# Peptides against a protein of PDB entry 3VA4, part 114

Target 1, 107 residues: chain A of PDB entry 3VA4
Amino acid sequence: EPIGQLRLFSGTHGPERDFPLYLGKNVVGRSPDCSVALPFPSISKQHAVIEISAWNKAPILQDCGSLNGTQIVKPPRVLPPGVSHRLRDQELILFADFPCQYHRLDV

## One batch from the design tools (peptide; made by RFdiffusion4, then SolubleMPNN)

Design b2_p28_3_s2 (from b2_p28_3, 22 letters changed)
Fold by OpenDDE base, seed 5:
Structure b2_p28_3_s2 (fold): chain B 107 residues (1-107), chain A 28 residues (1-28)
Amino acid sequence: as target 1 above (107 residues)
Amino acid sequence: SAAARAEELAEAAAAEAEAAAARAAAAA
């Protein structure tokens, strides 16, 4: 079962979508094989990764050298490629200019 | 900006969730 969830907010691209996050590596990207598939041209084929090592540990977000970047919204921060960022519950994230939110599921 | 929009959407979503919880409690 999923350990977390990534919400893509609604926008000009379409309605809101919720993506389950599992133990291990959850790849965010434009490629359809990604765990979190965002089929938009401004998203890199393999844009970022959310790694969950255990249900009781905070997930780690890393940008994978994406063209248009990965950013934390509050406080504002652009993530350098390959640098680990520990996600907080309810964390707001920009993949390129697409607003998303992570939250931990009660398991 | 996209960041400002994200904050607004998150706040709106939180408010909607709280309102939904209140309605569910009242209907229980």
Scores: peptide ipSAE 0.340, ipTM 0.740, DockQ to the pose 0.023
Fold by OpenDDE base, seed 1:
Formats: structure tokens, sequence, C-alpha cells
Structure b2_p28_3_s2 (fold): chain B 107 residues (1-107), chain A 28 residues (1-28)
């Protein structure tokens, strides 16, 4: 069962979408086989990865060398490729300019 | 650079992202 959720907020692209996150690597990208498939031109085929090692540990977010970047919203910061960022519950993230939010599910 | 553009976008979109989060309901 999913350990977390990544929410893509509604916007000009369409309605809100919720993506389940599981133990292991959850790839974020434009490719349809990604765990978090964001089918938008500004998203890289393999944009980022959210790695969850255990249900009781914070996920690790890494950018995969994306063209338009992966950013933490508050405070604003671009994640350098391959550098680990520990996600906090309710963390706000930009993949390119698409606002998302991670939240932990009750497990 | 792409990084510079991303930082600019992040800063510019911060308020919108927070407002969007406020609209988001917890999912079951």
Amino acid sequence: as target 1 above (107 residues)
Amino acid sequence: SAAARAEELAEAAAAEAEAAAARAAAAA
C-alpha cells in the first residue's frame, strides 16, 4: 500500500491529481512509465526521484538533471542534480513550474 | 541558466503554490 502521496495542484493544465508513493524509488517525469507521470513538455522524461526507504522515515527527493529544475518552495531553493533533500510532511515542491505537495499517509 | 530561471520561477510561484495548498483537502 502507498506510504505517501504527491499531489499536483489544479491549474491551467487541469484538475488536481494525486499520485501514490511507495517504498523504493518513485520516479517523477514526463515518461508514461514513471511512478509520477507528469505529461507536460516542460517536465523531463526522468525529472526527479522520491525515494522512500521505510514507512517511518522521511522520503528523499533528488533532481535527476532535469532541464527546468526541481525546487523547494518554502524557502525557495533549487535542488542541485543528485543532491538529497529530505522531504517534510506537507512539503511544497515545484517540478519545473508545476506546484506539488508531498504528504505522508497514515500507515 | 536553467537553474537561475528555476529559482526565479520558484520565488514567483511561491505564493500561488501556498494558496493552492490551502485549497487542497486531505485525501483518504
Scores: peptide ipSAE 0.202, ipTM 0.735, DockQ to the pose 0.045
Fold by OpenDDE base, seed 3:
Structure b2_p28_3_s2 (fold): chain B 107 residues (1-107), chain A 28 residues (1-28)
Amino acid sequence: as target 1 above (107 residues)
Amino acid sequence: SAAARAEELAEAAAAEAEAAAARAAAAA
């Protein structure tokens, strides 16, 4: 069962999409085999990873050396490749220019 | 730089993202 969710907000690409997040590594990227598949040219094949070690622990977000970067929105912060960022519930993230939000699932 | 641009984009997208999140939360 998913213990988290990454929401891709609606935009020029289309409507909002929700991606379930599971224990372990959830890869965000353009490749279709990614857990969070964002099939957009500006997204790297393997763009970032959200690693969840336990349901009661905050996920760790890392950029994987993406071309167009991974950023925390508030406050704005570009994530250097491989540097761990502990996601807060409701955290707003940009993968390239695509705004997303992480939230912990209670169901 | 790319980093500076990204930060600016993030800041600029904040309001829209928050609004979208609010809508999603209301619908959940």
Scores: peptide ipSAE 0.213, ipTM 0.741, DockQ to the pose 0.041
Fold by OpenDDE base, seed 2:
Structure b2_p28_3_s2 (fold): chain B 107 residues (1-107), chain A 28 residues (1-28)
Amino acid sequence: as target 1 above (107 residues)
Amino acid sequence: SAAARAEELAEAAAAEAEAAAARAAAAA
């Protein structure tokens, strides 16, 4: 059962997509093997990771050394590779230039 | 910017969610 959700907002790429997030590592990337598969050329094969250690703990977001970066929107911040960022509920994230939002699921 | 767009979309989504919740409550 998913603990959280990552929303990819609609855009030129197409409609909104929602990705379930589970305990453990949820890899964000262009590779179809990723938990959060973003099949766009500006996304690295393994772009970032959202790690959830427990249902009652905030997920940790890390950029995996992506080409086009991972950014927090508010306050604006580019995440250096490997640096842990604790996600807040409703956190807005840019993977390259793709806007996403994390939210906890009520489970 | 992509960041500004994200905020706009998030705000819109939040507003829609609240509106939907209100409608659901009214229909119950």
Scores: peptide ipSAE 0.354, ipTM 0.740, DockQ to the pose 0.023

Design b2_p28_3_s4 (from b2_p28_3, 17 letters changed)
Fold by OpenDDE base, seed 2:
Structure b2_p28_3_s4 (fold): chain B 107 residues (1-107), chain A 28 residues (1-28)
Amino acid sequence: as target 1 above (107 residues)
Amino acid sequence: SAAERARELAEAERAREEERRRLEELAE
């Protein structure tokens, strides 16, 4: 059962997509093996990771040394590689130039 | 749409950050 959701907003790439997030490490990247597979050239093969340790704890987002970066929208912040960021519900994230939103699911 | 709002917010926040940085540089 998914504990969270990452929404990729619609854009030039195509329609909106929702990715389920589970306990453990959810890798965001261009590789098709990623939990959150974003098959776009500007996304690194292993771009970032969202780690969820428990249903009642905020997920941890880390950039994995991506080429085009991972950014928090508000307040604006570029995440240095390996630095932990605790995600807030409804938080807006940029993976490269792709806007996404984290949503905590009712579990 | 939510997507548009998100992009607009992101752009606005980046613009504000850039302006802040510019002002800091001018103050140096």
Scores: peptide ipSAE 0.090, ipTM 0.573, DockQ to the pose 0.023
Fold by OpenDDE base, seed 5:
Structure b2_p28_3_s4 (fold): chain B 107 residues (1-107), chain A 28 residues (1-28)
Amino acid sequence: as target 1 above (107 residues)
Amino acid sequence: SAAERARELAEAERAREEERRRLEELAE
């Protein structure tokens, strides 16, 4: 049962896609074996990680030293590699230039 | 910039969510 969701908004790459997030580490990256697979050249093979320690706790987002970075949209903030960012519900994230949104699911 | 584009998209998403919530409240 997914605890959260990461939504990739529609764009030139194609339609909107929703990725389920589970307890533990959800790797965001270009590699097809990533939990959140974003098969785009500007995304690093292992770009970032969303770690969920419990269903009732906010996930932690970390950039993994990606080439094109991870950015919080509001307020604007580039995440330094390895620095923990606590995700808020409905938070907007840029992986490289791909806009996404985190959503906490009711469980 | 990508951030600016994302903000615009975010505003639209928030507006949709707020409207959804409003409709739910009215139905209570």
Scores: peptide ipSAE 0.121, ipTM 0.600, DockQ to the pose 0.022
Fold by OpenDDE base, seed 4:
Structure b2_p28_3_s4 (fold): chain B 107 residues (1-107), chain A 28 residues (1-28)
Amino acid sequence: as target 1 above (107 residues)
Amino acid sequence: SAAERARELAEAERAREEERRRLEELAE
């Protein structure tokens, strides 16, 4: 059962897509094996990770040393690799130049 | 920059989503 969602907004790549997020590590990356697979050249094979624990449902986002970076949109902030960022509901994220939004599910 | 353009896109998408939600609720 998913406890969160990552929405990829629509763009030149196509329509918007919602990716379910589960307890544990949700890897964001270009690799098809990623939980959040973003098959775009500017996305690293393993770009970032969103980790959700049972005791703290607020996800922790970390960049995995991606080539084109991970950014928080508001306020603008580039995440240094390996540095934990606690995601807030409705928070906007850039993976490379792809805007996404985290949404907490009510479960 | 690409980041600026993406931010603008994100903001526009949020606005569209909010409007879509309002319209769906109205149509119920």
Scores: peptide ipSAE 0.080, ipTM 0.622, DockQ to the pose 0.030
Fold by OpenDDE base, seed 3:
Structure b2_p28_3_s4 (fold): chain B 107 residues (1-107), chain A 28 residues (1-28)
Amino acid sequence: as target 1 above (107 residues)
Amino acid sequence: SAAERARELAEAERAREEERRRLEELAE
């Protein structure tokens, strides 16, 4: 069952969508095979990855060398490719220009 | 909405970062 959630906020692309996150690697990208499939031209096929090693540990976010980048909103930070960022609950993330939010789920 | 608030926050943070960078450049 899901341990976390990634919420894609509503916008010009359409309504809000929630994606479940599981133990292991959750790939974010334009490819339909991704765990978090964002079918938008500005999103790379393999854009980023959210890795959850255990239910009681913070997930790790890494950009996969995306064209339009992965950014933390507050404090503002562009993530260099392959560099680990520990996600905080309720953290706001930009994949390219798409605002998202990570949520920890109670298990 | 949550989406509007998130975008507003993102824009504000980017604006602060740009201003900070410009001030640093002027000091050189």
Scores: peptide ipSAE 0.109, ipTM 0.584, DockQ to the pose 0.023

Design b2_p28_4_s1 (from b2_p28_4, 22 letters changed)
Fold by OpenDDE base, seed 2:
Formats: C-alpha cells, sequence, structure tokens
Structure b2_p28_4_s1 (fold): chain B 107 residues (1-107), chain A 28 residues (1-28)
C-alpha cells in the first residue's frame, strides 16, 4: 500500500501522472525500472531517490548526481548530489525541468 | 474551498517562478 505520492504536473510532455511511493527507496529516473519512471531524455537513468523509512517520518529526497539536477521550489534551492532533503507534505520539486509535487497519503 | 484555492494559486506561482529561472539558466 502506497503511503505517499509524487505527482508529475501536466505540461508539453503530456497529462498529469501520479506515482505511488512506498516504504523504502523509490528511485526517480528515466529507466523504466524506476519506481517513478520519467521517460524523458533530460532525466537521468537514476536521477534521484525518495526514501521513506516510516509512515510517520518525512521522506528523504536525494539527487543521485543527475545531469540536469533536482531543485526545491520553496525555499528555492538546487539539491547537491547525495545531500538529504526532508520532504514536506505538498513540497514542489523540479527534476530537471519537470515539475512535481510530493504529498502524503492517508492510509 | 477559497483557502485551498488560494494555496494552490500560491504554489503554482512559486513553481512557475522557479521554472522560469531554471530555463533562463539553461539558455546561458
Amino acid sequence: as target 1 above (107 residues)
Amino acid sequence: SAAEAAARAAREAELAELEERHEEEKAK
């Protein structure tokens, strides 16, 4: 059962998509094997990871040394590779230039 | 609700601003 969700906003690439997030590591990347598969050239095969250690703890987002980076909207910042960022509910994220939003699910 | 709508609008504005900045940097 998913305990979080990553929403990819609609854009030139297509319609909005929601990706379920589970306990453990949820890899974001271009590779189809990723939990959050973003099949776009500007996304690295393994772009970032969202790790959820417990349902009652904030997920940890890390950029995996992606080519085009991972950014947080507020406060605006680029995530250095490997640096842990605690995701807040409704956090807005850019993977490369793809806007996403994390939200916690009620389970 | 009105409060939710306002919150969504604010978030969208923040996102758009970051996207704009990101694109500007890529264009350099």
Scores: peptide ipSAE 0.030, ipTM 0.539, DockQ to the pose 0.037
Fold by OpenDDE base, seed 1:
Structure b2_p28_4_s1 (fold): chain B 107 residues (1-107), chain A 28 residues (1-28)
Amino acid sequence: as target 1 above (107 residues)
Amino acid sequence: SAAEAAARAAREAELAELEERHEEEKAK
């Protein structure tokens, strides 16, 4: 069962979408093989990764050297490639310019 | 350049909107 969720907010690309997040590495990217597949040209094939080591631990977000970057919205912060960021519940993330939100699920 | 400044301003505005949306979501 999913431990978390990544919500892609609605926009010009289309409606809101929710992606389940599981234990282990959840790859965010344009590649259809990604756990969080964002089929948009501004998203790198393997853009970022959300790693969840346990249901009771904060996930770790890392940019994978994406072209258009990964950012935390509040407070604003660009994530350097490979640098670990501990995700807070309800945290807003920009993959390129696509706004997303992480949610911890009750399990 | 002016174009770069505009791009920066646009991004800042976008982030501000997202921050507001974030706070609204938390308030629900």
Scores: peptide ipSAE 0.028, ipTM 0.523, DockQ to the pose 0.031
Fold by OpenDDE base, seed 3:
Structure b2_p28_4_s1 (fold): chain B 107 residues (1-107), chain A 28 residues (1-28)
Amino acid sequence: as target 1 above (107 residues)
Amino acid sequence: SAAEAAARAAREAELAELEERHEEEKAK
């Protein structure tokens, strides 16, 4: 049962894609075995992680020392590697230059 | 979508500043 969703918006790379998020660590990266697999050269093999500890707690986003960074859009903020960021529902995130959005699911 | 447009509507100057900040943080 997915607890959240990460949406990759459409762009030159192709159409919109939705990735389910589950309890535990959801790795975002270029590697095909990542929970959120973003097969793009500018994405690190293991770029970031979204950790969900419980259905009633906000997920924690951490950059994993990515080459091109992880950024929050509003307000603008670069996430230093390993620093925890509590995700808000509908929050906009840039992995490198790829815009994404976190959404909490009704579960 | 509105969110998609908002994400792409970020100013080039703002993104450039974020990129510069990111590089500065990596250099420390």
Scores: peptide ipSAE 0.045, ipTM 0.593, DockQ to the pose 0.062; fails the geometry check
Fold by OpenDDE base, seed 5:
Structure b2_p28_4_s1 (fold): chain B 107 residues (1-107), chain A 28 residues (1-28)
Amino acid sequence: as target 1 above (107 residues)
Amino acid sequence: SAAEAAARAAREAELAELEERHEEEKAK
């Protein structure tokens, strides 16, 4: 069962979408095989990864050397490729220019 | 360029809005 969720906020691309996150590596990218598939041109095929080691541990977000980057909204921070960022519950993230939010599920 | 500056300003406004929504949700 999913232990986290990534929400893609609504926008010009369409309505809000929710993606379940599981233990292990959840790849964010344009490729349809990604756990979090964002089929948008500005998203890299393999854009970023959210790795969850355990249900009681904060997920680790890493940019995979994406073209348009991965950013934390508050406090503002551009994530250098391959650098680990521990996600806080309700963290706001930009993949390229797409705003998302991570939240932990109550499981 | 002016176009880049405008785009940057718009992005900053968008981020501010997201931050506001975030704080409102946390305040509940």
Scores: peptide ipSAE 0.027, ipTM 0.522, DockQ to the pose 0.031

Design b2_p28_4_s2 (from b2_p28_4, 22 letters changed)
Fold by OpenDDE base, seed 3:
Structure b2_p28_4_s2 (fold): chain B 107 residues (1-107), chain A 28 residues (1-28)
Amino acid sequence: as target 1 above (107 residues)
Amino acid sequence: SEAERRAREERERELEEEERRHEELLAQ
């Protein structure tokens, strides 16, 4: 069962979408085989990864050397490729110019 | 580095090709 959720907010691309996150590596990217598939030109085929090691530990976000970057929104911070960032519940993220939010689910 | 430059150039080409394909599909 899912341990977390990544919400893609509504925008010019269409309505809001929720992606379940599981134990292990959840790849964010344009490739349709990604756990979080974002089929947009500005998203890299393998853009970033959210790794969840346990239900009681904070997920780790890394940019995978994407073309258009990964950014924490508040406060603003561009993530250097391969640098680990611990996600807080309800944290806001930009993949390229697409705003998303991480949410921890009750297990 | 040279390897990083080549990787960036490849990603840029892939993006340009994807954008072109997307525009062609929308034009139909």
Scores: peptide ipSAE 0.019, ipTM 0.399, DockQ to the pose 0.086
Fold by OpenDDE base, seed 5:
Structure b2_p28_4_s2 (fold): chain B 107 residues (1-107), chain A 28 residues (1-28)
Amino acid sequence: as target 1 above (107 residues)
Amino acid sequence: SEAERRAREERERELEEEERRHEELLAQ
C-alpha cells in the first residue's frame, strides 16, 4: 500500500497527476523507470529522491545533483545536493519549475 | 468505529510530532 502521495499540480504541461509513494526510495526524475516519473526536459533523469523509512516517520527528500534544482516553497529554500530535508504533510516542493505537494496517506 | 477513529487520531498526532522533531533537529 502507498504510504504517501506526491501531487504534481496542473499547469502548461497538462492536468494534475498523483504519484503513490512507498516504503524505501522513491526516485523523482525524467526517466520512465522512476517511481515519480516527470517526463519533462527540465527534470534530470534522476532528479531527487523521497525516502520513506516507516509509515510513522517523516519522509526525507534529497536532491540528487539535478541540473535545475529542488526547492522547498515555504519557507523558500534551495536544497543543496545530498542534503536531507524532512517532508512535512502538505509540503510544497519545486522540482525545477514544476510545483508539487507531498501528502501523507492514512494507513 | 469510535475505536478506529481514536486510533487514527493517535497515529496522526505521532506523525505530526515526528515531523516537527525531525525539522527541529535538521534546523540545528
Scores: peptide ipSAE 0.023, ipTM 0.483, DockQ to the pose 0.017
Fold by OpenDDE base, seed 1:
Structure b2_p28_4_s2 (fold): chain B 107 residues (1-107), chain A 28 residues (1-28)
Amino acid sequence: as target 1 above (107 residues)
Amino acid sequence: SEAERRAREERERELEEEERRHEELLAQ
């Protein structure tokens, strides 16, 4: 069962989508085999990774050297490639210019 | 939704700030 979710907010690309997040590595990228597949040109094939080690541990977000970057919205912060960021519940993330939100599921 | 609205506003702000920072860095 999923431990978290990543919400892609609605926009010109279409409606809101919720992606389940599981233990281990959840790859965010344009490639269709990514756990979080964002099929948009500005998203790198392997854009970022959200790694969840346990249900009671905060996920770790890393940019994978994406072309258009990964940012935390509040407080504003561009993530250098490979630098670990501990995600907080309800945290807002930009993958390129696509706003997303991490949510910890109550399981 | 309200969450989407806030996210878009914050995105816009961040993108504008990032653009500014980028321009400043390139100017140095």
Scores: peptide ipSAE 0.019, ipTM 0.486, DockQ to the pose 0.049; fails the geometry check
Fold by OpenDDE base, seed 2:
Structure b2_p28_4_s2 (fold): chain B 107 residues (1-107), chain A 28 residues (1-28)
Amino acid sequence: as target 1 above (107 residues)
Amino acid sequence: SEAERRAREERERELEEEERRHEELLAQ
């Protein structure tokens, strides 16, 4: 069962979508094989990864050397490729220019 | 730069407003 969720907010691209996150590596990218498939031209085929080691531990977000980057909104910062960022519950993330939010699920 | 800082702060506020709108919709 999913232990986290990534919400893609609604926008010009379409309606809101919720992606389940599981233990292990959840790849965010344009490729349809990604756990979090964002089929948009500005998203890299393998853009970023959210790795969850346990249900009671914060996920680790890393940019995979994406073309248009991965950013944390608050406090604002661009993630250098391969640098680990510990996600907080309710944290807002930009993949390229697409706003998303991480949610921990109560499981 | 200062311009980049202001741009990031503006985007942060925009995203917080978007989040709030979605929360309000989910609460209905």
Scores: peptide ipSAE 0.018, ipTM 0.446, DockQ to the pose 0.026

Design b2_p28_4_s4 (from b2_p28_4, 22 letters changed)
Fold by OpenDDE base, seed 3:
Structure b2_p28_4_s4 (fold): chain B 107 residues (1-107), chain A 28 residues (1-28)
Amino acid sequence: as target 1 above (107 residues)
Amino acid sequence: DALAAAARRAREEELARLEEEHERLLAL
């Protein structure tokens, strides 16, 4: 069962989409086999990873050396490749120019 | 209706701010 959710906000690319997040590594990228598949040219094939080690622990976000980067919005921060960032509930994330939001599911 | 329209406008403005922040962050 999903433990978290990543929401891709609506934009010029199309409508809002919700992606379930599970225990283990949830890869964010343009490749169709990614757990969070974002089929957009500005997204790297393997852009980032959200790792969830347990239902009661904060997920860890890492950029995978993406071309257009991964950024936290509040407070503003560019994530260096491979550096662990602990996600907070309701956190806003930019994958390239695509705004997303993480939230914990109540399970 | 008016409420739905206002909500859509607010969301669009927020997305525009996020895009601006992206450009700012890439300049670091």
Scores: peptide ipSAE 0.023, ipTM 0.519, DockQ to the pose 0.047
Fold by OpenDDE base, seed 4:
Structure b2_p28_4_s4 (fold): chain B 107 residues (1-107), chain A 28 residues (1-28)
Amino acid sequence: as target 1 above (107 residues)
Amino acid sequence: DALAAAARRAREEELARLEEEHERLLAL
């Protein structure tokens, strides 16, 4: 079962979409084999990774050296490639220019 | 570099907009 959720907000690209997040590595990227597949030109094929462990339910977000970056909204911060960021529940993230929100699921 | 400065300002403005919108939505 999913441990978390990543919500892609609606926009010019289309409607809102929810992606389940599981234990292990959840890759965010343009490639269709990504756990969080964002099929948009501004997204790198492997853009970022959200890793969740059984012993630490708080996800770790890392940018994978994406072209257009990964950013935290509050406080505003661009994530350098490979630097770990612990996601907080309800946290807003920009993958390139796409706003997303992380939700912890009560499981 | 003027272009780099403009890009930074645009990013900061977008982040501020999203933050404000998020806070507004949470307050509903």
Scores: peptide ipSAE 0.027, ipTM 0.480, DockQ to the pose 0.029
Fold by OpenDDE base, seed 2:
Order: structure tokens, then sequence, then C-alpha cells
Structure b2_p28_4_s4 (fold): chain B 107 residues (1-107), chain A 28 residues (1-28)
């Protein structure tokens, strides 16, 4: 059962999509075998990782040395590769130029 | 470096616009 969700907002690329997040490492990337598969040229094959260690702990987001970066929207912050960022519920994230939102599920 | 500073400001402004747009959408 998913513990969290990553929402990709609608845009020129298409409609909104929701990706379930599970315990362990949830890889965000262009590769089709990623947990969060974003099949767009500006996304790196392995772009970032969202690691969830427990249902009652905030996930950790890390950029994996992506070409076009990972950014937090509020407050604005570009994540250096490998630097841990603790995700807050409802937090807005840019993977390259794709706006997403993390949501904690009550399960 | 003026160019680097301008690039940082532009990025921050874009992020702020995205935040505001998202908040407006949530309010609907």
Amino acid sequence: as target 1 above (107 residues)
Amino acid sequence: DALAAAARRAREEELARLEEEHERLLAL
C-alpha cells in the first residue's frame, strides 16, 4: 500500500498524473523502470530519489546529479546532488521544469 | 557576478509565480 503520492500537474505535456510512493527508494526519472516515470527529454534517466523510511517520517528527496536539476518551490531552493531534503506534506517540487506536489497519504 | 545574480533572481521569481498559481488553483 502506498504511503505517499507524487502528483505531476497538468501542462503542455498532458493531463495530471498521480504516482504512488512506497517504503524505500522511489526513483524519479525518464527511464520506464522508475517508480515515478516521467518520459520527457528534459528529465534525466535517473533524476532524483524520494526515500521513505517509515510511514510516520517525512520522506527524503535527493537529486541524483540530474542535468536540469531539482528545485523546491517554497521556499525556493535548488538541490545540489546528493543533498538530503526532508519533504513536507503538500510540498511543491520542480523536476527540471515539471511542477509536482508531494502528498502524504493517511493509511 | 551580475549575470549570475540576474539568473538567480529570474529563477526565484519564476518559482514564486508557480507557487502563487498553485495556491490560486487550490482555492477554487
Scores: peptide ipSAE 0.027, ipTM 0.476, DockQ to the pose 0.027
Fold by OpenDDE base, seed 1:
Structure b2_p28_4_s4 (fold): chain B 107 residues (1-107), chain A 28 residues (1-28)
Amino acid sequence: as target 1 above (107 residues)
Amino acid sequence: DALAAAARRAREEELARLEEEHERLLAL
C-alpha cells in the first residue's frame, strides 16, 4: 500500500493528479515507467527520486541532475543534484516549474 | 548574464507565490 502521495497541482498542463508513493525509490520523471510520470518536456526522463525507507520516516528527495532542477518552496531552496532533502509532510516541491505537494498518508 | 538573472528572479517570485499560497492553505 502507498505510504505517501505526491500531488501534481492543476495547471495549463491539465488537471490535478495524485501519485502514490511506496517503500523504496519512487522516480519522478518524464519517462513513462517512472513511479511519478510527468510527461512534460521540461521534466527530465529521470528527474528526481523520492526514497521512502519506512512508513514512519520522512522520505528523502534527491534531484537526479535534472535539466530544470528540483526546488523546495518553503524555505526556498534549489536542490543540488544528489543532495538528500528530507521531505516534510505537506511540503511543496517544484519539479522544473511544476508545483507538487508531498503528503504523508495515514498508514 | 541578464537572461540568467531574469530566470532566477522569475523562479524566486514563483517560489514566493507558492509559499504564500501554501501558508494560506495550511491556515484553513
Scores: peptide ipSAE 0.028, ipTM 0.478, DockQ to the pose 0.030

